# Peptides against a protein of PDB entry 4J2C: the designs that were tried, part 24

Target 1, 107 residues: chain A of PDB entry 4J2C
Amino acid sequence: MEDPFFVVKGEVQKAVNTAQGLFQRWTELLQDPSTATREEIDWTTNELRNNLRSIEWDLEDLDETISIVEANPRKFNLDATELSIRKAFITSTRQVVRDMKDQMSTS

## One batch from the design tools (peptide; aimed at target 1 V7 L62 R86)

Design b2_p20_8_s3 (made by RFdiffusion4, then SolubleMPNN; from b2_p20_8, 14 letters changed)
Fold by OpenDDE base, seed 5:
Parts: C-alpha cells; structure tokens; sequence
Structure b2_p20_8_s3 (fold): chain B 107 residues (1-107), chain A 20 residues (1-20)
C-alpha cells in the first residue's frame, strides 16, 4: 500500500519535467523566430500554461493536507522529518513554477 | 486519517480527469 501523498508527488514531478521541456522549447522558439511558427508557439505556450496550472492545483491540495496534518499530528501518524520533506517539496516546486511563470510574463 | 485519504483521492480523481 503506497502512501497517497507520494502518488501525487510523482504526478507533480512528471508534470514538472514536462513543463520544463515545454519551457525550454518555448524559450528556443522565441529566441529564434526564423525557426518558429505561430502555431508551434501557441501550442507550446498553451501546453506549458496548462501544465503549470495543473501543478499549482495539485500543490494547493497537497499544501492543504499538510495543514491538516500539522493540526492533528498524532491522528495522521507522520513524524517531523517526513512532514518537513513534504513541505520542502511543495515549496521548492512552487518556486520552480513561479520562475517559469515570471519569465513567461515578461515575454 | 480518513479525511486526509479522502482529500488525496479527490485530488487524484480530479487530476486524472484533468490529464485525460
């Protein structure tokens, strides 16, 4: 029986990897317009935004579970170390998403 | 424990639907 948190974590990690690939292509397309079509730019941009929104939504739910666990530590039987790891994952992932969004908003 | 699992299951369910 796998911990449900890590199932979601795995999905988020996959989405992050996908987003990073899309972001790289997005950057390449905008840096060299001669090799870019409007169609590919639009597709890449939309796919990237969709992935980022998906990640953000998953992180919101994960963050909510953290709050519930912190309010009831004995009930959910998680130690401080594991809770810290979960919190760190959410925080670092949000930063990765934020960095990509910030760069997209300036283009 | 049930509330946590329920919330995670809801997240997974919505995620699966969203990714489909």
Amino acid sequence: as target 1 above (107 residues)
Amino acid sequence: SSSLQQKVQETLSLGFTKSA
Scores: peptide ipSAE 0.033, ipTM 0.585, DockQ to the pose 0.034
OpenDDE base, seeds 1, 2, 3, 4: peptide ipSAE 0.017, 0.021, 0.024, 0.027; ipTM 0.557, 0.534, 0.587, 0.566

Design b2_p20_8_s4 (made by RFdiffusion4, then SolubleMPNN; from b2_p20_8, 14 letters changed)
Fold by OpenDDE base, seed 2:
Structure b2_p20_8_s4 (fold): chain B 107 residues (1-107), chain A 20 residues (1-20)
Amino acid sequence: as target 1 above (107 residues)
Amino acid sequence: SSSLQQKVQETNSLGFTKEK
């Protein structure tokens, strides 16, 4: 049976890519008001926040799966290497989201 | 994401098993 972790991981990766594009545009719009409309700023900001929020929610789910797997090693049969990879993905993705949120909060 | 999407995703993420 397909491991649902990778399905969610894929969705997170797509959302991260989308968020990064939106963040870039968001930065451009705010740093050059002469080329920006209020409508595009609002749309971009909302889409970006929605994506970041979605990612954070998915990461919480992924983090919970880690705890479940660690508590039931015989059921899921994931070795230390795979667990490390999954944890690293969650950690690094949280950092990416945090970096964008930090920059948004100071704008 | 919608509430439905969140519900489905959460269920899928926490309700799986793997053969030994």
Scores: peptide ipSAE 0.023, ipTM 0.533, DockQ to the pose 0.040
OpenDDE base, seeds 1, 3, 4, 5: peptide ipSAE 0.016, 0.021, 0.017, 0.020; ipTM 0.539, 0.581, 0.534, 0.569

## One batch from the design tools (peptide; aimed at target 1 F5 T65 R86)

Design b2_p21_1 (made by RFdiffusion4)
Pose (drawn by RFdiffusion4):
Structure b2_p21_1 (pose): chain A 104 residues (1-33, 37-107), chain P 21 residues (1-21)
Amino acid sequence: MEDPFFVVKGEVQKAVNTAQGLFQRWTELLQDPTREEIDWTTNELRNNLRSIEWDLEDLDETISIVEANPRKFNLDATELSIRKAFITSTRQVVRDMKDQMSTS
Amino acid sequence: PRPSLTPTPSEYLEELHEYYS
């Protein structure tokens, strides 16, 4: 088989981009004073977070699985480090948005 | 059009689970 980690990584990257875009408009709709647009934008942004959060759990499990069985997966160590790094950074990106959503 | 999420396709998640099983 081929390893689909980078495919799913790409999907997470696109959803983050979508979330970043919605977050920007979401901030605007609050700072320059309708209800229907705000509601749609809020829930679609949450929809992006749902998918990202779920994908990150699975991707993080794959790293745990690869480390428990290194010979089967034969992953370059640098590549593997970059994979954990993606989860780390993406989680931080998502958490930051939610915090701004909570206070704003 | 307003931007909307395209979720991770089920077939990609299945392949990810099968590959790492």

Design b2_p21_1_s1 (made by RFdiffusion4, then SolubleMPNN; from b2_p21_1, 12 letters changed)
Fold by OpenDDE base, seed 1:
Structure b2_p21_1_s1 (fold): chain B 107 residues (1-107), chain A 21 residues (1-21)
Amino acid sequence: as target 1 above (107 residues)
Amino acid sequence: SPPRLVPTPQELRDALRKFYS
């Protein structure tokens, strides 16, 4: 059975890219009201929030797998480098999500 | 239905659960 971690990681990366695009548009809409409608602002905001929520959900699942591996190291035979890469990905991605959420909550 | 080439998000979550069970 293939380890699905990297597949989920890839999907999270795609979702982050999508969210960053939506966030950029969200910022542009708020900075230039002449090109912004309430409808597009609402749509962009909702799409962005949904994407961020999905990312957070996947990150929770990925984080759980790390805990399981650390509790059962012999079962999964992951080296320290791979485990560090996985942890770093989750940490950095959570920070990216948090930064976008913080800006949205203060605007 | 033909087999799905790209797993759905739920299928991926299920795969994680299965692999790390």
Scores: peptide ipSAE 0.501, ipTM 0.829, DockQ to the pose 0.242
OpenDDE base, seeds 2, 3, 4, 5: peptide ipSAE 0.500, 0.497, 0.500, 0.501; ipTM 0.831, 0.828, 0.830, 0.830

Design b2_p21_1_s2 (made by RFdiffusion4, then SolubleMPNN; from b2_p21_1, 9 letters changed)
Fold by OpenDDE base, seed 2:
Structure b2_p21_1_s2 (fold): chain B 107 residues (1-107), chain A 21 residues (1-21)
Amino acid sequence: as target 1 above (107 residues)
Amino acid sequence: PRPRLVPTPESLREQLRKYYS
């Protein structure tokens, strides 16, 4: 079996891009309600929340793999560079999600 | 060649579980 980490990583990246687009639209809709319908606001909000939740779920799974690898380094044979890249991805992606969630919670 | 099947989030989570078990 091939390591599915990079596949999940790719899906997370796609979800982040989608979420960022939805977030941009979300902010636009709330900034000028006269140009927005309730339907679009609700749809955008729900889609955005769903995407963010999906990302967070995947990040939890990815983060767990890090712990497993670190507990069993010989089994997985990942070098420090690869592990660092994986950790950095999780950390930076969590920050991106947190930034969007923070703005949504205050609006 | 046939097109690759796009994995679902559920299937990917299962793959992670299996690979890292």
Scores: peptide ipSAE 0.421, ipTM 0.771, DockQ to the pose 0.269
OpenDDE base, seeds 1, 3, 4, 5: peptide ipSAE 0.421, 0.417, 0.420, 0.419; ipTM 0.770, 0.767, 0.767, 0.771

Design b2_p21_1_s3 (made by RFdiffusion4, then SolubleMPNN; from b2_p21_1, 9 letters changed)
Fold by OpenDDE base, seed 4:
Structure b2_p21_1_s3 (fold): chain B 107 residues (1-107), chain A 21 residues (1-21)
Amino acid sequence: as target 1 above (107 residues)
Amino acid sequence: PRPTLVPTPEELRKKLREFYS
């Protein structure tokens, strides 16, 4: 079986891009309420929240794989560089999600 | 040509569990 980590990573990256687009629209709608209906605001807000939740879920799964690899280094034979890249991706992506969530909670 | 298969999120999670089991 091929390692599915990078496939999930790619899906997370796509979800982040989608969330960022939704976040941008969300910001625009709240900055000028006259530009959109309440329905669009609600839709955008819900879609954004759902996307962020999905990303967080995938990140948890990816993070678990790292723990498994570290517990079984001989089985997977991943070098330190690749493992660091995987960890960095999870950390940085969590930060991106957190930044959006923080801004949503203050608006 | 054969179309690209796109796995569902659940399928991907399943693959992760299987590969890293």
Scores: peptide ipSAE 0.441, ipTM 0.802, DockQ to the pose 0.260
OpenDDE base, seeds 1, 2, 3, 5: peptide ipSAE 0.437, 0.439, 0.434, 0.435; ipTM 0.822, 0.808, 0.804, 0.820

Design b2_p21_1_s4 (made by RFdiffusion4, then SolubleMPNN; from b2_p21_1, 12 letters changed)
Fold by OpenDDE base, seed 4:
Structure b2_p21_1_s4 (fold): chain B 107 residues (1-107), chain A 21 residues (1-21)
Amino acid sequence: as target 1 above (107 residues)
Amino acid sequence: SRPVLVPTSQELRDALRKFYS
């Protein structure tokens, strides 16, 4: 059985890129009301929130795998460096999501 | 030709649970 972690990681990275694009559009729409329709604002906001929620969901699952590996290191035989990379990815991605959410909550 | 199977998000979550169970 192949480790699906990297596949999920890849999907999360794609979702982050999508969210960043939506976030940029979201900020543009709010900065220039003359070019923004309520429909586009709502659509962009909803799509952005959905993407962020999806990312957070996947990060929780990825984080759980790390906990399981650390509890059973001999069973999985993961390299310490690889485990560190996985942890760093989760931490940094959570920060990216948090930054966008913080700005959305104040706008 | 063999079609490429694209896993759904749920399938990926299930795969994680299965692999790390």
Scores: peptide ipSAE 0.481, ipTM 0.789, DockQ to the pose 0.228
OpenDDE base, seeds 1, 2, 3, 5: peptide ipSAE 0.478, 0.477, 0.475, 0.478; ipTM 0.792, 0.788, 0.791, 0.794

Design b2_p21_2 (made by RFdiffusion4)
Pose (drawn by RFdiffusion4):
Structure b2_p21_2 (pose): chain A 104 residues (1-33, 37-107), chain P 21 residues (1-21)
Amino acid sequence: MEDPFFVVKGEVQKAVNTAQGLFQRWTELLQDPTREEIDWTTNELRNNLRSIEWDLEDLDETISIVEANPRKFNLDATELSIRKAFITSTRQVVRDMKDQMSTS
Amino acid sequence: LDDYEKVWERVAERRTEEASS
């Protein structure tokens, strides 16, 4: 089989981009004084987070699975490091948005 | 399905549910 990690990585990247866009408008709708638009934007942004969070759990498990069985997966070590790095950075990106959403 | 395949099965199920909605 072909390893779909990078496919799912791409999906996560797109959702983050979408979430970044919604977060920007979300900030605007609060800083330059309707309710209906704010509600839609808020819940769609949460929708993007739901998908991202779920995908990161599965992607993180795959790293755990690969490390428990290195010979089966034959992953380049540098490539593997970059995979963990993506999870680390993306989790930080998501957390940061939620914090700004909590205070703002 | 082995443990790795089960992970990708869950991702595929979620994409199918999203497409059916």

Design b2_p21_2_s1 (made by RFdiffusion4, then SolubleMPNN; from b2_p21_2, 9 letters changed)
Fold by OpenDDE base, seed 5:
Structure b2_p21_2_s1 (fold): chain B 107 residues (1-107), chain A 21 residues (1-21)
Amino acid sequence: as target 1 above (107 residues)
Amino acid sequence: LDEYEKVYERIEERREEKEEE
């Protein structure tokens, strides 16, 4: 049976893709106010923020799983490479989320 | 291992809660 990390990783990746789509729409709406309604802007903004928040929460939990593994090396059969991959995923995903959040906060 | 699994259970429970909303 696959480690639950892979399942969550996939789900987070999907969430990121969704957020990126929402972010793209968000930028489009703000770039051309004549084609944007306040309702759509608000909806898109809210959905985007909710998605990002959800991702961040998952990443925090995934970080905890990493800590648990590292604190209990004998209980888990994960090599350094796998742990590095997991950490890299969390780090890179956080960066993607942060970039979107930064752009949203500065607009 | 139990603690490890509980984290993932929390993650899944969060998703289930969202689906119910």
Scores: peptide ipSAE 0.673, ipTM 0.916, DockQ to the pose 0.689
OpenDDE base, seeds 1, 2, 3, 4: peptide ipSAE 0.672, 0.669, 0.670, 0.672; ipTM 0.916, 0.915, 0.915, 0.915

Design b2_p21_2_s2 (made by RFdiffusion4, then SolubleMPNN; from b2_p21_2, 11 letters changed)
Fold by OpenDDE base, seed 4:
Structure b2_p21_2_s2 (fold): chain B 107 residues (1-107), chain A 21 residues (1-21)
Amino acid sequence: as target 1 above (107 residues)
Amino acid sequence: LDKYEEVYKRIEERRRKKAEA
């Protein structure tokens, strides 16, 4: 069986792309009120927040898997390169999510 | 370790619940 990290990584990446699309729309709606309705703003905001929350939860769990691997290096067949890739993915994705959240909270 | 698999099981469970919502 393939390591499930690969599958989850792909799903998280897809979710990030979706969130970025929603974020772009969210920004557009707030930038030009003439093209926005309260209904669409609320929908977009909720969808975006839910998506971001889901991503963050996955990242927390992925982070735990890293800790498990690091606590048992002999038991897992992950080389330094693979582990670095996983850590980098989590770190960079968290930053992307954080940036969107920061902009939403300060709007 | 079994807890490694349990973490991913939890992730999958969230996916399932979300799909059913």
Scores: peptide ipSAE 0.691, ipTM 0.933, DockQ to the pose 0.770
OpenDDE base, seeds 1, 2, 3, 5: peptide ipSAE 0.690, 0.689, 0.691, 0.690; ipTM 0.933, 0.933, 0.933, 0.934

Design b2_p21_2_s3 (made by RFdiffusion4, then SolubleMPNN; from b2_p21_2, 11 letters changed)
Fold by OpenDDE base, seed 5:
Structure b2_p21_2_s3 (fold): chain B 107 residues (1-107), chain A 21 residues (1-21)
Amino acid sequence: as target 1 above (107 residues)
Amino acid sequence: LDEYEQVYKRIEERRKEKEEE
């Protein structure tokens, strides 16, 4: 059976894709106010923020799993490469989320 | 569940809660 990390990783990736879609719509709405309603802007903003928050929460939990693995190296059969991949995923995903959040906060 | 599994359980439970909302 696959490590639960892979399942969550996939789910987070899907969430990121969803967020990126919402972010794109969010930018489109703000770029052309004539085609945007306050309701859609608010909905999109809310959905986007909720998605981003959920991703961040998952990443925090994934970080905890990393810490658990690192604290119990003999219990988990993970080599350094796999662990690095996991860490890189978390780091890069956080960056993607942060970039969207930064743009939202500065708009 | 061990600590490792508990984290993932929490993650999935959070998603389950969202689906139920």
Scores: peptide ipSAE 0.680, ipTM 0.922, DockQ to the pose 0.749
OpenDDE base, seeds 1, 2, 3, 4: peptide ipSAE 0.679, 0.677, 0.679, 0.679; ipTM 0.921, 0.921, 0.921, 0.921

Design b2_p21_2_s4 (made by RFdiffusion4, then SolubleMPNN; from b2_p21_2, 9 letters changed)
Fold by OpenDDE base, seed 1:
Structure b2_p21_2_s4 (fold): chain B 107 residues (1-107), chain A 21 residues (1-21)
Amino acid sequence: as target 1 above (107 residues)
Amino acid sequence: LDEYEKVYERIRKRREEKAAA
């Protein structure tokens, strides 16, 4: 069995792609009200927020796994490069989510 | 399960809860 981190990483990446699609549609709907219905705006907003919250929760859990590994490095035998990749993924993904949330909160 | 595995188990359970909803 492969390390569960990579499985979750793939799932989070997929969720981010989905969220980015929803965010784009959300932006389009708000930019041109003539092509938007309140129903679609509400649906898109709800789906986007739920998706982002799900991603954030996964990132919190992944961050905890990093702490666990760092607390007992010999047990997991992960090299510095792999650990850096994991940390970078969490950090960069949080930034992507934060950017979308910031734009939503200011609209 | 050790604490490492428990975190991923929590993630798995969250997926299952969403699928069941």
Scores: peptide ipSAE 0.698, ipTM 0.935, DockQ to the pose 0.781
OpenDDE base, seeds 2, 3, 4, 5: peptide ipSAE 0.697, 0.696, 0.697, 0.697; ipTM 0.935, 0.935, 0.935, 0.935

Design b2_p21_3 (made by RFdiffusion4)
Pose (drawn by RFdiffusion4):
Structure b2_p21_3 (pose): chain A 104 residues (1-33, 37-107), chain P 21 residues (1-21)
Amino acid sequence: MEDPFFVVKGEVQKAVNTAQGLFQRWTELLQDPTREEIDWTTNELRNNLRSIEWDLEDLDETISIVEANPRKFNLDATELSIRKAFITSTRQVVRDMKDQMSTS
Amino acid sequence: SATERREEWNEWLAEQRTEAA
């Protein structure tokens, strides 16, 4: 088989980009004073977070699985480090948006 | 398609989980 980690990584990257865009408009709709647009934007943004959070759990499990069985997967160590790094950074990106959503 | 990519990921991950168990 081919390893789909990078495919799913690409999907997470797109959703984050979509979330970043919605978050920007979401901030605007609050700072320059309708209800219907705010509600749609808020829930779609949450929809992007639902997908990203889920995908990160699975991707993080795959790292745990690869480390428990290194010979089967034969992953370059640098590549593996970058994978964990993506999870770390993406979790931070998502958490930061939610915090701004909570206070704003 | 996006659906096919999701199916492939789910199948690949299910196999890895079975082998890890």

Design b2_p21_3_s1 (made by RFdiffusion4, then SolubleMPNN; from b2_p21_3, 13 letters changed)
Fold by OpenDDE base, seed 5:
Parts: structure tokens; C-alpha cells; sequence
Structure b2_p21_3_s1 (fold): chain B 107 residues (1-107), chain A 21 residues (1-21)
């Protein structure tokens, strides 16, 4: 079976872009309550949290594949460069999600 | 479709875990 890692990577990248847009709107709504309705605040907050949860779930799966490859180096034909790229993607994406979650928890 | 790709990944991951975990 062909390696489908890039499929989930692409979906995570799309979810990150969506979350960043929702996060920006979320901050705008909280900074100027006169322009915000309760309905939009609730919708934006829920959509943002759903996207963040989706990203975290996918990152757990991707991280698990890395662990399996590293535990069985003879069975896989990924070079060191590709493995490093995959690890860096997971690490940097986790940081992006954490930064948004930190701001949401303190607001 | 995106759903087909997702299911493909899930099956791949499942088989990978069964073989090596």
C-alpha cells in the first residue's frame, strides 16, 4: 500500500489555515463587543475548537507513524531527510495549535 | 474524494499498527 502520510498532512494544513482565520475573528469579536452578537461568538468559538481538536487528532496519528518507522528502520525506505521533514511538521504544527489554545484559555 | 483518501489512510495506519506494534 502506498504511503498516505501526505494526505493527512494536507488536511492538517488546511485545518490550520481555517483555524487561523477563525482565531482572528474570535479575537476581533472579543476586542470590540459592540460589533459582536452572541450567535457569532458561539459559532466562531465552536468552529475554532472543532478545528483545533481535528488537528490534534491527526497529529497524534502522524506522530504514531513516525514512532513505528523509527522502531523498525529496516522495514521502511524513508531517508533521513524525509523523516526530519515529517517530524518538523508535527512539532511546528503542535506549537501553532498550543499558541492559539493558550490565548483562548486566558481570554 | 477527500473521504476516500481519509479511509485509505485509516486502513493503512491500522495495518501498519497491526504489523509493527
Amino acid sequence: as target 1 above (107 residues)
Amino acid sequence: SMEEKREYYKEWLKKLKEEYE
Scores: peptide ipSAE 0.191, ipTM 0.722, DockQ to the pose 0.918
OpenDDE base, seeds 1, 2, 3, 4: peptide ipSAE 0.174, 0.158, 0.160, 0.183; ipTM 0.705, 0.691, 0.695, 0.710; seeds 1, 3 fail the geometry check

Design b2_p21_3_s2 (made by RFdiffusion4, then SolubleMPNN; from b2_p21_3, 13 letters changed)
Fold by OpenDDE base, seed 4:
Structure b2_p21_3_s2 (fold): chain B 107 residues (1-107), chain A 21 residues (1-21)
Amino acid sequence: as target 1 above (107 residues)
Amino acid sequence: SREERRKKFEEYLKKLKEEHA
């Protein structure tokens, strides 16, 4: 069976990088209204939210694969180290997204 | 494309669920 996990992981990583850049700009725009237009704020906010949503969607799928594997370890011969890496990636990425979302919701 | 990769991943998930059942 094909394992596209690494592909999705790569897409998530790219989306995280993009989101972080957008988040930085979002913060700058809100901190200095003199340099911000409503159009740019809205665009940045929307792009940021879209990226975050994309990440969360992919993470849900990735997390589901982990749950399935852990529920039936004898059926799936996934290396313990690889499984740990995948779990750590999901956990840490969720935290990154959560931090950005929390700041956006309180602003 | 991303959509194509997404489709492949959905199939992957489907197979995992089938094997888990």
Scores: peptide ipSAE 0.195, ipTM 0.727, DockQ to the pose 0.749
OpenDDE base, seeds 1, 2, 3, 5: peptide ipSAE 0.119, 0.134, 0.166, 0.138; ipTM 0.669, 0.679, 0.708, 0.688; seeds 2, 5 fail the geometry check

Design b2_p21_3_s3 (made by RFdiffusion4, then SolubleMPNN; from b2_p21_3, 14 letters changed)
Fold by OpenDDE base, seed 5:
Structure b2_p21_3_s3 (fold): chain B 107 residues (1-107), chain A 21 residues (1-21)
Amino acid sequence: as target 1 above (107 residues)
Amino acid sequence: SSEEKRKYFEEWLKKLKEEHE
């Protein structure tokens, strides 16, 4: 079975872009209440949270593969460079998600 | 499709976990 890590990586990247768009709108709605309806605020907030949870779930799966592959990279035909790239992706993406969640929790 | 790709990944992950045990 071929390594499909890149498939989920791509899906996560798309989800991050979607979340960032929702986060931007969320910020705009809260910064200018006069132009925002409660309905849109609630919708945006819920959509954003759902997207963030989806990303986090995927990252957990990806992270699990890292631990297994790292134990024997040659068995899975992965070199140190590829493992580093995968680890960096997970770490950086978690940071992006955390930053958005932190801002939402303080509002 | 995205669904097929996701299914493939889940099967791959499952296999990795089983082989790691």
Scores: peptide ipSAE 0.248, ipTM 0.773, DockQ to the pose 0.932
OpenDDE base, seeds 1, 2, 3, 4: peptide ipSAE 0.228, 0.208, 0.212, 0.216; ipTM 0.762, 0.737, 0.745, 0.746

Design b2_p21_3_s4 (made by RFdiffusion4, then SolubleMPNN; from b2_p21_3, 13 letters changed)
Fold by OpenDDE base, seed 5:
Structure b2_p21_3_s4 (fold): chain B 107 residues (1-107), chain A 21 residues (1-21)
Amino acid sequence: as target 1 above (107 residues)
Amino acid sequence: SMEERREYFKKYLEELREFYK
């Protein structure tokens, strides 16, 4: 059985890129009302929120897999370096999502 | 689409759960 973490990591990264694109458009629409319709604002806002929520859910599952590995070190034989990389990815990705959410909540 | 991506991702998440079970 192959460890699929690297595949999931790549998909989360793609999801983050998509969210960042939506976030950029969201900021543009709010900063220049003359170029924005209410319909596009609502669509962009909803799509962005949904994507961010999806990423957060995926990160929770990824974090759980790390906890399982750490609880059973002899079974999975992942070295400290690999675990560190995985933890860093989850932490940094959560921060990126949090930054976007914070800006949305204060607008 | 968002839904298609989510469904695709769920399959890999399930593989993760089984691998780390």
Scores: peptide ipSAE 0.078, ipTM 0.680, DockQ to the pose 0.202
OpenDDE base, seeds 1, 2, 3, 4: peptide ipSAE 0.062, 0.062, 0.065, 0.078; ipTM 0.608, 0.654, 0.627, 0.679; seed 2 fails the geometry check

Design b2_p21_4 (made by RFdiffusion4)
Pose (drawn by RFdiffusion4):
Structure b2_p21_4 (pose): chain A 104 residues (1-33, 37-107), chain P 21 residues (1-21)
Amino acid sequence: MEDPFFVVKGEVQKAVNTAQGLFQRWTELLQDPTREEIDWTTNELRNNLRSIEWDLEDLDETISIVEANPRKFNLDATELSIRKAFITSTRQVVRDMKDQMSTS
Amino acid sequence: TEVADLETEVADLETEVADLE
């Protein structure tokens, strides 16, 4: 089999980009005074978060699985470190948006 | 009495929730 981690990583990267774009418009719709557009934008943004959060759980489990069985997966250590790093960073990116969404 | 007992139980549960957080 081929390892799909980087495929799913790519998907998560696209959803973050999409979320970033929606977050930008979401901020605008609040700072320069309709309801319908705000509601659509808010819930689509939440939809992107739902997809990212779920994907990050699975991706994080795969890292736990690989570490419990290193010989089977034969992953380059540097590559593996970069994988955890992606989860770390992406979790921070998602959390930050939600915080701005809570206060703004 | 029953009200005071219930208020104590609620305070205990609130403490437990604060500890979990």

Design b2_p21_4_s1 (made by RFdiffusion4, then SolubleMPNN; from b2_p21_4, 16 letters changed)
Fold by OpenDDE base, seed 4:
Structure b2_p21_4_s1 (fold): chain B 107 residues (1-107), chain A 21 residues (1-21)
Amino acid sequence: as target 1 above (107 residues)
Amino acid sequence: EEEEEERREEEEEELERELSE
C-alpha cells in the first residue's frame, strides 16, 4: 500500500523550493526598481501566491493523514519518532509559508 | 485550487480504502 504522506511531502518540498526562489526574486524586484517591470512584479507575485496556496492545501492534506494515523496506530505501524518527524515537517513548513505571507502583506 | 481539492479527495479515498482492508 502507498503511504500518502510521502506522496504529498514530495510535492510540498518542491513547491517550497519554488516559492523560496520566487520570494527572493520578488524581494529583489521591489528593492531595485531599475530592474523591475510591473509585468514581472505581477507575474512573480501571482506565481508566489499560487505556490504558497498549493503548499497550504497540501499541508492540510498532510494534517488529515496524521489524524488518520493517530486514530489507527496499530494499522500503520508508525513509531513515535516517525510520527514526530512528520508533525515537525508540517509545523516548520507552515511557519515558512507564514513568514513569506507576512512579509508580502506588510510590503 | 480545484486541482488541489480533487487530489486531496482522491488521496483520502485511497487511504480510507486501505483502512478497510
Scores: peptide ipSAE 0.067, ipTM 0.539, DockQ to the pose 0.000
OpenDDE base, seeds 1, 2, 3, 5: peptide ipSAE 0.061, 0.062, 0.065, 0.058; ipTM 0.537, 0.538, 0.543, 0.536

Design b2_p21_4_s2 (made by RFdiffusion4, then SolubleMPNN; from b2_p21_4, 19 letters changed)
Fold by OpenDDE base, seed 2:
Structure b2_p21_4_s2 (fold): chain B 107 residues (1-107), chain A 21 residues (1-21)
Amino acid sequence: as target 1 above (107 residues)
Amino acid sequence: SSEEQQRQQEEQLQQLLEELS
């Protein structure tokens, strides 16, 4: 049986990659208005925001799983290393999302 | 599509939480 955490982790990672691509395009469009249409700007902005929102929601649920496991560590048989990896993934991914959101909010 | 992908994520998260509960 595959651990559902890793399935969601993989999906979040894919969403992050997509968001990073959209963010790059978003930055380029705003830096050079001569090569940007309003339609593409709006589309890119909306897609990016939707992706970021989705990632954040997923991370919240993943974070909840950490709390559940920590409340009953024996039940789930997760060692310290695996738990640290899961926590690190959530923390680092939140930072990546936050960095993009910060740049969007200041533009 | 993005919508389908989001639905899959929601289902997987629900499954994850259900298995942990």
Scores: peptide ipSAE 0.089, ipTM 0.682, DockQ to the pose 0.000
OpenDDE base, seeds 1, 3, 4, 5: peptide ipSAE 0.046, 0.027, 0.039, 0.027; ipTM 0.567, 0.548, 0.568, 0.594

Design b2_p21_5 (made by RFdiffusion4)
Pose (drawn by RFdiffusion4):
Formats: structure tokens, sequence, C-alpha cells
Structure b2_p21_5 (pose): chain A 104 residues (1-33, 37-107), chain P 21 residues (1-21)
């Protein structure tokens, strides 16, 4: 089999980009005074977070699985470090947006 | 569990759902 981690990583990257775009418009709709557009934007942004959060759980499990069985997966260590790094950074990106959504 | 198989099952489920819609 081929390892799909980077495929799913790419999917997460696109959803984050989408979420970043919605978050920008979401901030605008609040700072320059309708309801219907705000509601749609808010819930679609939450839809992107739902997908990202779920994907990160699975991706993080795969790292746990690879470490429990290193010989089977033969992953380059640097590549593996970068994988954890992606999860770390992406979790921070998502958390930051939600915090701004909570206060704003 | 197998890390590669786990992510492939996820992608296959998403493709089946997309075809149903």
Amino acid sequence: MEDPFFVVKGEVQKAVNTAQGLFQRWTELLQDPTREEIDWTTNELRNNLRSIEWDLEDLDETISIVEANPRKFNLDATELSIRKAFITSTRQVVRDMKDQMSTS
Amino acid sequence: SDAIEKLHEMLETREEEAETE
C-alpha cells in the first residue's frame, strides 16, 4: 500500500485555508455594521473545524501506530518529526481561531 | 491497528458518501 498520510494532510491544509478565509469575513461582518450571512459564515467555519479536528485525531493516531511498530512503516525520522509538527501547528491554528471567535 | 489501512478506510468511506450524494 501507499501511505495516505500526506493525502489527508493535504486535505487538512485546504480546510484550514478555507477556515482562514471564512474567519476573515466573519471578523469583518462583526466589525463594520446581516444576520443570515453571519449565521451561514459562522456555521460553515464550524463545519471546517469539525472536519479538521476529526482528521487531526486520526492523523495523530497514525503517528502513535507508527511509533509502536517502526519496522513495518519504515518512515524517515525527519519525515516523521515533520508529521507531528504539522499536527502541533495545525492544532494551534485551529485553537487560535476559536478563541477569537469566542471573544469577538 | 495499521496506520496506512486506517487512513485508507477513511478516504474510502468519504468517497462512498460522495457517490451516494

